# Designs tried in a protein design run: peptides against a protein of PDB entry 3WG5. Part 157

Target 1, 218 residues: chain A of PDB entry 3WG5
Amino acid sequence: LAKNIVYVAQIKGQITSYTYDQFDRYITIAEQDNAEAIIIELDTPGGRADAMMNIVQRIQQSKIPVIIYVYPPGASAASAGTYIALGSHLIAMAPGTSIGACRPILGYSQNGSIIEAPPKITNYFIAYIKSLAQESGRNATIAEEFITKDLSLTPEEALKYGVIEVVARDINELLKKSNGMKTKIPVNGRYVTLNFTNVEVRYLAPSFKDKLISYITD
Target 2, 218 residues: chain A of PDB entry 3WG5 as posed
Amino acid sequence: LAKNIVYVAQIKGQITSYTYDQFDRYITIAEQDNAEAIIIELDTPGGRADAMMNIVQRIQQSKIPVIIYVYPPGASAASAGTYIALGSHLIAMAPGTSIGACRPILGYSQNGSIIEAPPAITNYFIAYIKSLAQESGRNATIAEEFITKDLSLTPEEALKYGVIEVVARDINELLKKSNGMKTKIPVNGRYVTLNFTNVEVRYLAPSFKDKLISYITD

## One batch from the design tools (peptide; made by RFdiffusion4, then SolubleMPNN)

Design b2_p19_1_s2 (from b2_p19_1, 9 letters changed)
Fold by OpenDDE base, seed 3:
Structure b2_p19_1_s2 (fold): chain B 218 residues (1-218), chain C 218 residues (1-218), chain A 19 residues (1-19)
Amino acid sequence: as target 1 above (218 residues)
Amino acid sequence: as target 1 above (218 residues)
Amino acid sequence: SLGIEPISFPDASEKTKAL
């Protein structure tokens, strides 16, 4: 019986157009191999809204479940990372990670102060993040508060409040805990039950190009 | 024989005034307990120059060796993180991490473009980073190129070029490899030989306040 | 396309290149 494959890849740093390319590449590889799922170990402080929205779209178009795993301990799915997570088929977090702080900004001034987004933009992203939460059956009130209160949560809080599905220390615990869970959003129009029984874990390394561009954007 | 203590703490996210407070707190705890060293697991995309310089100063004033460990795999000591590392008593990196990209910027414009620092500021930081490298006996040419070429290195490259001292997969390997190494800068005016024979590893957790502020700045 | 200039979410990395 061909072992079910689960891919694991890391995406770290700023969410940029290159981060989109990484997501696309990793998901495409896993799709081509008909993997049971891909786990993206995410560690991001945030990034560009346009890239984020494209990544969310790419995840939602995935032919396989995309699991966002905020990993390792100390990692965050901050800002854009939270949106990406909320747009995914399953969210997991390692103990000692964080999620939230989603208030949009226009950038940083020359003095390093935050340039606040106008209310119109803030309201747009409130609606957007609430939509992601609602579509995934996650806590839309908390999703809103990620913006309106700049809220961030521990994994335990995020689980408790229904923002995420799994707290796991490592990939093995993640696979064990998520086995038999349904995806929070559809895969090819259907909610898929994850089957991590007797899976082979395959790690995807960043391409040389990926390393170079992560290098440039970091 | 009182076991030699090595503290391990994580500092993740942006380098800010709060990051300074974390460094100060962690180092102070380890100093008070007369630890053999503190290992700071660093994962930062960079941060504020002022905070960075204060952190470097705090490290240089440490009564014990401060080891910067770019960890876990996927972590970076980018920008300000590189300066901090170069200002420390020993630099280690896990495989799959990065260091470099040190060009100063004034910030990001409303359109997300980098606001370049004027040549005067860039030149100041070239001199500063070269000084850190020279004082620590590390590669000052590469340190300059971290700015002038926006260079980032893999752990293996950084080791090869004499930017860092250790490549280690985990704390145990770090302790094993760094045992018997001299600090690259003085501790209390003297270069200290690290003794990690029969040490107790103590992990420092971020305070609730630390979690809250990391939360706010991320 | 709301020509929203690249809204950076608090891109910790934006501040971080500000040495």
Scores: peptide ipSAE 0.031, ipTM 0.231, DockQ to the pose 0.166; fails the geometry check
Fold by OpenDDE base, seed 1:
Structure b2_p19_1_s2 (fold): chain B 218 residues (1-218), chain C 218 residues (1-218), chain A 19 residues (1-19)
Amino acid sequence: as target 1 above (218 residues)
Amino acid sequence: as target 1 above (218 residues)
Amino acid sequence: SLGIEPISFPDASEKTKAL
């Protein structure tokens, strides 16, 4: 029986192997407590593709619903963050946030210019992002355009185009609006109807290690 | 008489000589036990062409059906993985996975750019991948485009285009959907009808050596 | 020798790739 508990955790900054560890830790805690869901407040400009893919896998292997919430206002689920969101059980965005800009790159040149990914890599991630969208019943055409056009969307646009499920100003509005929604991907092979009636919200703090790593990478 | 046993094993990471050893070990175990089939959960970004070709040969020499299952969600049968899949008795993909991007390269330059393979090598692998597709009755045109266009496909696209046989969320759905299907290539000179009624699923763990190698290559 | 030895299929998830 799920406890009437919803966890909230924050993941901010570049997507790295350390970000994976954060996701893993947070989700594991929530799983252990049989939480109704975990909400990950995500603010990322992007990051490493390998870490992103591992995070998506970890989310999809979760025993509980993982809600990606692009929060606070001014935050983004940019690049790798969009993939993570599309791999999740529910996407929410706060007003004043953005999602998209998913074109892969090989890195930055010495002058700070983008080193473009070869078509092979770009096409790989097109298929990957489309697959995430299709699996979740989200707009795969727009998902592709996040790459091919480096498209970025507002919350309202993303909602309208069927990329995300909720626009919410805060956790309370998110819980209210997502109450009774089905997860966009299965939890343990089943689409779960979210129940956020009479829930306790528990905030997870970053570990000391998480704080240290964030400090080093910032 | 095949035991009503299906083995499941995982192969993750780069395709190398060590990956060949994993395939060989897993298939050998399943052969020794006269299993109905072995399912290889494959998640690979690619790897060495030599190792890939050896793996394909090992699969095709198997005394039992080898099912390649691109799993879990977020996994890929990328590049070398596509060849391996096309060389197998049955291909399945989970939602949120991808297949394709098969263009050979010589490696990466110091700046991370791809060193293109010469036309001779590319043409060799075009012929090779087309042959695998033709042998298995899969879409050879798309197989070629995996190279010539670096095409990557979603599970649904791959199914639609006749590249793969099954889209399945998990092992149970895979077994259900593949039950009664014929292998796409012969097993000991015969196309085998898969029988997954009342089967025991046995998971093969990686050896200590396998774990160590994976750890070193990650 | 088919000269296949140096041939690789690039890792689409290589550590150098950024999204």
Scores: peptide ipSAE 0.037, ipTM 0.267, DockQ to the pose 0.158; fails the geometry check
Fold by OpenDDE base, seed 5:
Structure b2_p19_1_s2 (fold): chain B 218 residues (1-218), chain C 218 residues (1-218), chain A 19 residues (1-19)
Amino acid sequence: as target 1 above (218 residues)
Amino acid sequence: as target 1 above (218 residues)
Amino acid sequence: SLGIEPISFPDASEKTKAL
């Protein structure tokens, strides 16, 4: 029986336009091969709001389920990473990771201090993050508090509050626990039940361009 | 004879994540209908670098030619808009428009002053904009000067220097002048010769979401 | 890590939103 393929790729660092390119490339490869799903191992301190929104849209347009996995231990889906996760078909976290802290800022001053966003911008992102939570059947109150209180959660808290779907130590545990779960948002207009029985895991490496960009962004 | 369809859509304002959503939606509609091309009437003062790079990638992945048209008179493809144009299959400008001024910044201070980007970031975007120009057979020296000199060009200058392909007053003149031109980058791996003989022009309206976002970003 | 700080291209006001 031809094994269903699950792709796994890593996205690490700041959310930028290059991160969109990585998401788009990885999802496109998995779509072309009619994979059962793609798992994106995410570790990000945040980044640009526009790239984040583009990534969310690209995930929502995916022909296959996109699973965000906050991994490895010590990783975060901070700020922009939280929005991306909330826009995905399934969220998992490894023990010792974090999610949240989503308050928008205008940038950093020359002294490294945060430049606050005006209320208009903050309110926009409150509405946006709440919509992502609502559309995915996740906790919209907590999603709002990721901004208003700059709240950060552990995997256990995030699971408890209905922000995420799975806590898993590794890819094998993730596949096992998420097997038979429905996607939290539609894939091609339908909620998909994940089938991770007898799957082949294929790891995608960063392209030369991705490596160069990560080297330049690091 | 079934008329070939050309879509026309407007993108106005700051380049943001929402601008990516607009590009993606418009291009997707045109792809689904197997349009001959889509013309994006662009008027932007610039925006976010990440959204810009995502838009460039989305254009490059288009199954149909994407023509950037700096329109109407008084419009600009400033900053991020220039990169988007340089990433497209064909660039046109209306008389009385501008292109260029691509120096990256970190943002604005509380007093409205520009926070300069460090040399590392500036050099990154110099390399990036030069690559877009080179890949599209456009003037890479001028593309660099859009950053290093913050250069802005008229349509006539941009055409003369080989930055753009067409100067046109309206859609009809654009279709006439670009008929028989080859795309400056591949479409699905091939350079396409544009056929605008006996075409039907279809205008795409902004979605309710697009209107709401433009209202919030203004 | 090249912390790409929220890079904006000069827009009028309110360009760079970082999350």
Scores: peptide ipSAE 0.034, ipTM 0.270, DockQ to the pose 0.211; fails the geometry check
Fold by OpenDDE base, seed 2:
Structure b2_p19_1_s2 (fold): chain B 218 residues (1-218), chain C 218 residues (1-218), chain A 19 residues (1-19)
Amino acid sequence: as target 1 above (218 residues)
Amino acid sequence: as target 1 above (218 residues)
Amino acid sequence: SLGIEPISFPDASEKTKAL
């Protein structure tokens, strides 16, 4: 029986292989407790494409719904964060957050200039982000424009265009609004109707390793 | 019952979050088939520290022994590859391979010069690599010197100094020499005695995703 | 947010594809 438990964990900063470990750890804890869902409060400027793809895969392999919540106000699901969101079971955003700007780069030069990705890489990620949008029943045209136009959207725009499912000010509003929604991708081969009636919210803290790696990567 | 199956997979190139996905996929396949072990033929010049740490953690969480085999001749377990090897259940090397050169860097400048890691990062990885060596009953002093002296060893030297367990020319010799050895770290909380008597060797090929990401990251 | 250059090891020259 699903415990009337919803886990909440924060993932902040650059998307790296360490961020993958955080996602994996948090989702695993929630899976072990047979939680109704886990909400990841995401605030990221982006990061590594490989780590992002691993995180998306880990979310898709989750035994429970993974909700990406761009939170708090002022946060972003920028670049890699958008891909992660589009790969998740439900996307929510707080007012004053942003999503998009997904154009891949090879890195930054010494002067801080962007080193552009070759067309082959850009085209790969266009196909990839469109597939995530299509598989989740989200706006694939806008997903492409996150790359081709480096488009960034407000929560209200993202909702309007069918990129996200919920605009919520806090966890309580998120739970209320998402209650009865179906996941946008399957959980264990089935679309799950979220049941957030009388749930216990459990917050997961970063591990010591999480804090240390954040300290090293921040 | 352990199937008399040993999986073999190749991981070549830079250690990235994509490399983590390869490790995860390969180990998962071998776990599902209840294999006696998986042998990862490793050839890497190094890569990202965060991806490396995730790979080490994934190996340590494996339900089956993960053997790192530095192969073929001319291959290396350089930098991140050494950490991965030291985090594994058994290390083997082919003649003409190398291990070591583990000093962390922040990256490369435009002119190709190394951007040095701050002392705090270097000291963290010294502690980390020493812990991997100590936990696996391998030479922690040499593990430290992989960083402090950027030391690289031959298979024969690495064996002599207690860094690795086997020197083998091919998979057949590896299976023969490692038969009856105990894993250097636990599998599901127990040190496993490897049984490679009358095993079927199954080779895993890279997925299309693996090939594509390698093509994008190479 | 100090854009901490991803900690890499030698010959990790492949520019980490940042998204």
Scores: peptide ipSAE 0.025, ipTM 0.238, DockQ to the pose 0.201; fails the geometry check

Design b2_p19_1_s3 (from b2_p19_1, 11 letters changed)
Fold by OpenDDE base, seed 3:
Structure b2_p19_1_s3 (fold): chain B 218 residues (1-218), chain C 218 residues (1-218), chain A 19 residues (1-19)
Amino acid sequence: as target 1 above (218 residues)
Amino acid sequence: as target 1 above (218 residues)
Amino acid sequence: SLGIEPISFADASEKTRAL
């Protein structure tokens, strides 16, 4: 029986247009090989809202399930990362990671102070993040509070409150726990049941360009 | 008589947080040397609004005049670049450059389509760009139309309409034409008269990091 | 037309430093 392939790729750092390119590249590779899924090991402090929205759209257009895995321990899906996760087919977190803190900002002033987003922008993203949560059957109240209260959650809290689907220490535990789960959003118009019973895990390395950008943005 | 120094630095590509760091570094060097001015040769298709707003703020906080020079021919101060220019002490353009196209967007979809900004965001940036124009004594109506009509102007049009102050083919012509002009916004609370009669031009090279990022974002 | 990208989300790392 042809082994089902699961791809694993890492995306680390700020969410930018280049991060979109990474997502697109990784998902495209996995799509071309008709993978069972792609797992994106995500560690981001946040980033650009435009890139985030594009990434969410790219995930939603994926021909295969895209699993966001907040990994390794110490990683976060903060700000933009939370939106990306909420837009994905399945969210997993490793112990010692975090999710949330989604209040939009216009940037940082020279003194390091946050330039606050106007209420109009904040309200837009409240509506947006709630839509992502609702569409995925996740906790829309908590999604709103990620903005309104700058809430950050542990994996256990996020699971308890119905923000995420899996807490897993590693890829093997993730595959084991998520096996038989339905995607939280459709893949090609259908909710897919994940099958990880006889899978080959393939790691996608960052391109030289990817490594270079990560090195520079870190 | 100690030669007054004018620094010249190039900033090219998308406006990002790294672009802010470049502006900050370049302006800081020029401030430390008590330069008569710094000229930033700007070529940008646009970029992040947050980074743009931070850059504008950094320019406004400069201890010396910051001249934005849309250069070389074929360059643009598009989108975010226009805001930066309008926030600066003097705007110059080379023949064959452009300025404008300032409509805010949320990003690009996978199909390359623009994700439109909601009216609330558009209105925010209309107010913002008009404020920059008004504060600098530049054409606020055209500034608004950079958004509402996605207007782009030639250097000659921009000069004619009172958006910019100088059309110059090169740094020498820029220095010659801008000599004796007042800054369009204050430097340390005062409008400064530029003095380029006996200046030494010093070029600031991008750091290795700057070159690397530019290479990757191009 | 290259749009101004109006909105960013704060890096949590920078938010935590500003707190």
Scores: peptide ipSAE 0.025, ipTM 0.278, DockQ to the pose 0.496; fails the geometry check
Fold by OpenDDE base, seed 5:
Structure b2_p19_1_s3 (fold): chain B 218 residues (1-218), chain C 218 residues (1-218), chain A 19 residues (1-19)
Amino acid sequence: as target 1 above (218 residues)
Amino acid sequence: as target 1 above (218 residues)
Amino acid sequence: SLGIEPISFADASEKTRAL
């Protein structure tokens, strides 16, 4: 029986336009192969809001389920990473990771201090993050508090509050626990039941361009 | 003979994550209908770098030619808009428009002053904009000067220097002048010769979501 | 002048880049 393919790729660092390129490339490869899903191992301190929204849209337009996995231990889906996760078909976290802290800022001053966003911008992102939570059947109150209280959660808290779907130590545990789950948002207009029985895991490496960009952005 | 369809859509204002959503929606509609091309009437003062790069990637992944048209008179493809144009299959400008001024910034201070980007960031975008120009067979030296000199060009200058392909007053003149041109980058791995003989022009309206977002970002 | 203030999120990245 031809094994269903699950792709796994890593996205680490700041959410930038290059991160979109990575998401788009990885999802496109998995779509072309009609993979059962793609798992994105995410570790991000945050980044740009526009890249974040583009990534969310790209995920929502995916022909296959996109699973965000906050991994490895010590990783975060901070700020922009939280929005990306909330825009995905399934969220998993490894023990010792975090999610949240989503308050928008205008940037950093020359002294490294945060420049606060005006209320108009903050309110916009409150509405946006709540919409992502609502559309995905996740906790919209907590999503709002990721901004209003700059709240960060552990995997256990995030699961408890209905922000995420899975806590898993590794890819194998993730596949096992998410097997038979429905996607939290539609894939091509339909909620998909994940089938991770007898799957082949294929790891995608960063392209030369991805490596170069990561080197420049770090 | 079934008329070939050319879609036309407007993108106006700041380049944000919502602008990506607009590009993605418009291109997707045109792809689904197997349109001959989509023309994006662009008027932007710039925006976020990450959204810009995502838009460029979305254009490059288009199954159909994406033509950026700096329109109407008085419009600009400033900053992020220049990168988007350089990432597209064809660039046109109306008389009385501008392109360029691509120097990256970290943001604005509380007093509205520009926070300068560090050399590492500026150099990154120099390399990026030069790559877009080179890949599209456009003037990479001028592309660099859009950053290093914050250069802005008229349509006539941009055409003369090989930055853009067409100067046109309206959609009809654009279709006429671009008919028989090859795309400056591949579409699905092939350079496409545009065929605008006997085309039906279809205008796409912004979605309710697009209108709401535009209202919030303005 | 790249007109729009880059919106970043309170993240460890200083690198909100407006273009």
Scores: peptide ipSAE 0.030, ipTM 0.285, DockQ to the pose 0.243; fails the geometry check
Fold by OpenDDE base, seed 4:
Structure b2_p19_1_s3 (fold): chain B 218 residues (1-218), chain C 218 residues (1-218), chain A 19 residues (1-19)
Amino acid sequence: as target 1 above (218 residues)
Amino acid sequence: as target 1 above (218 residues)
Amino acid sequence: SLGIEPISFADASEKTRAL
């Protein structure tokens, strides 16, 4: 039996337009090959709200399941990363990672202090993040609190509260644990049951452009 | 005679993936209506290199002339904004604006200090910016110096050195001065002569999404 | 893997909005 392909790619650093390009490229490759899924190893402190929203939309438009895996240990899906994860078909986290802290900010002042977003913007993202959680059947209350309390969770807490679906130490454990799970949002209008019983894992490397832009944005 | 449409849209703030979305949306609208041109009133201190490169590519793919207008007085096309301008079909600047300061940086440290890009990255963008200048018949030496000297120019200097094509106080003056000029890069493989003798100016407003993301990125 | 570090073209004076 021909092995199903699972793509794995890494996205690290700030969420930017380049991060969107990376997502788009990676997902497109996996779509072209009719992969069983793509796993994005995500490690981000956050980034741009616009890029985040575009990435979420690109994930939602994916022809295949997009699994966000907060990896490796020590990584985070902070801020924009949480939104991206909540917009995905499945969220996994490695032990020692974090998710949350989603309060929108206008940026940093010259002294490195946070410039607060006005309530109007905060409220928009509260509605947005709650929508992502609700659509995925994840904990919308915690999603709101990621903003209102700037809450950050461990993988175990996130799993417990129904924010994520899997805690896994590595790709192999992720594949084992997620095998037979349904995607939390539809793929092409249908919830897909993941089949990882006979898979070949293919790692996607950043393009030269990706490496360059990551170098420019991180 | 049916008036030719010229679209005018404002893009302000940091260059991000959202800025790309704005460019894409604005240009797409103008393309759909077979506009004579779109004028982007640009005011940016810079932004993401990835977003910048995508924006440049989107401009280069435009079915209609994209005019970058550094506007209003006090605005800048700094850093990424300069690249975008150099990638466009025509550059105009209002008096009291600036262009340049294109040295790539890796970002800002926690204390707000610039993290310098390694020479490899700097050299990449030197080659890139020179290519944009050369392809547009603009001053490639100054384009390089925008990086190597972090040079910023006034509109008058930029015009004098052949970096830009027009100095104009407002849209009406821009239309008058640019009427009969050829685009500095091809539109659909051809250099287009701008015809602004009988134009209706239509302003494009940011979408709600655009406003939100601008609010999040500025 | 040659990690190319992120490149920004930003004025240090500008406040970056982030999520």
Scores: peptide ipSAE 0.024, ipTM 0.261, DockQ to the pose 0.194; fails the geometry check
Fold by OpenDDE base, seed 2:
Structure b2_p19_1_s3 (fold): chain B 218 residues (1-218), chain C 218 residues (1-218), chain A 19 residues (1-19)
Amino acid sequence: as target 1 above (218 residues)
Amino acid sequence: as target 1 above (218 residues)
Amino acid sequence: SLGIEPISFADASEKTRAL
């Protein structure tokens, strides 16, 4: 039986335009091989809103399901990472990870203090994050609270509140638990039922450029 | 006599993807009006390398000359700002400004210390900045030293060393001194002789978005 | 369009790859 391929790639560090390039490269490889899905092992403290929005758009334009997996234990999909997760076809988290804390900031002052975003920007991202949640059939109220309360959730809480779809310890458990699930957003205009029976897992290594950028961003 | 239009716009603060949007908007407006040139009054301490490279590309794709003017006195075209300047059709500086300090960094650590770029990244940007200087007929040796020595120059030094084309106190002096100069890079495949006789100066105000972003990045 | 681009989310890494 022709083995379905599932790609697994890692994205770690700050969300930047280089993170977009990583997402684009990884998804493109998986698309070219007509993979059943790509799993992105995500660990990010956040990053740039522009890069985040471009990444979300790239995921939503994917020809195959993109699964965001907050992994390993100790990882986070914080701030920009939460938006990316909410923009994806499926969200999984490992035990001991976190999601949320989505309050936009203007940046850090020279003294390291946070420069607060004006209400107009905060309100824009409230609307944006709610739209991502709504489009994916996830908890839009909690998505809003990720901003308004700077809320962070455990995997168990995120699953309970309907923010994520799976809690899994590793890739094998993720594949097992997500087998037969429908994507939370369309792939090429259709909701896809994930089929992880008899799959080959292919790990995508970071390119030299990715390694260099990750080293720069770590 | 049909007055040639010269646009003047201000870009201040950190170089980001929003700075790209500002450049793109300003240049597009000037292109639409078939302006003789656009002058960008630049004041930046630096910023993101990705945004910088996109800005350089946008300038190089401009249908009209883009003049970078480091202004007012006390302003800088530091780090990313130097790359942008070297990628432009003409560089001017006001007295009391600076250019240079182009050493790439990975960022700032949590303690505020600079994280050094690996040699491979430094070497990439050495090659890149030298290419910008060479393509524009500017001093590629000094461009390299902007990185290798973290060199910063006064306007007088920058002019002397052939890094910039004009030292000017204000827009009127800039227009006067740059009148009849050829662009340092092509416009639509041709080097253009600037004609600032009988010009109308039009100031582009920052958009609400630009103001918001500048406020965020300041 | 709201000036959304310089908006960073509270990550230490916004300054990554600064020139």
Scores: peptide ipSAE 0.025, ipTM 0.265, DockQ to the pose 0.184; fails the geometry check

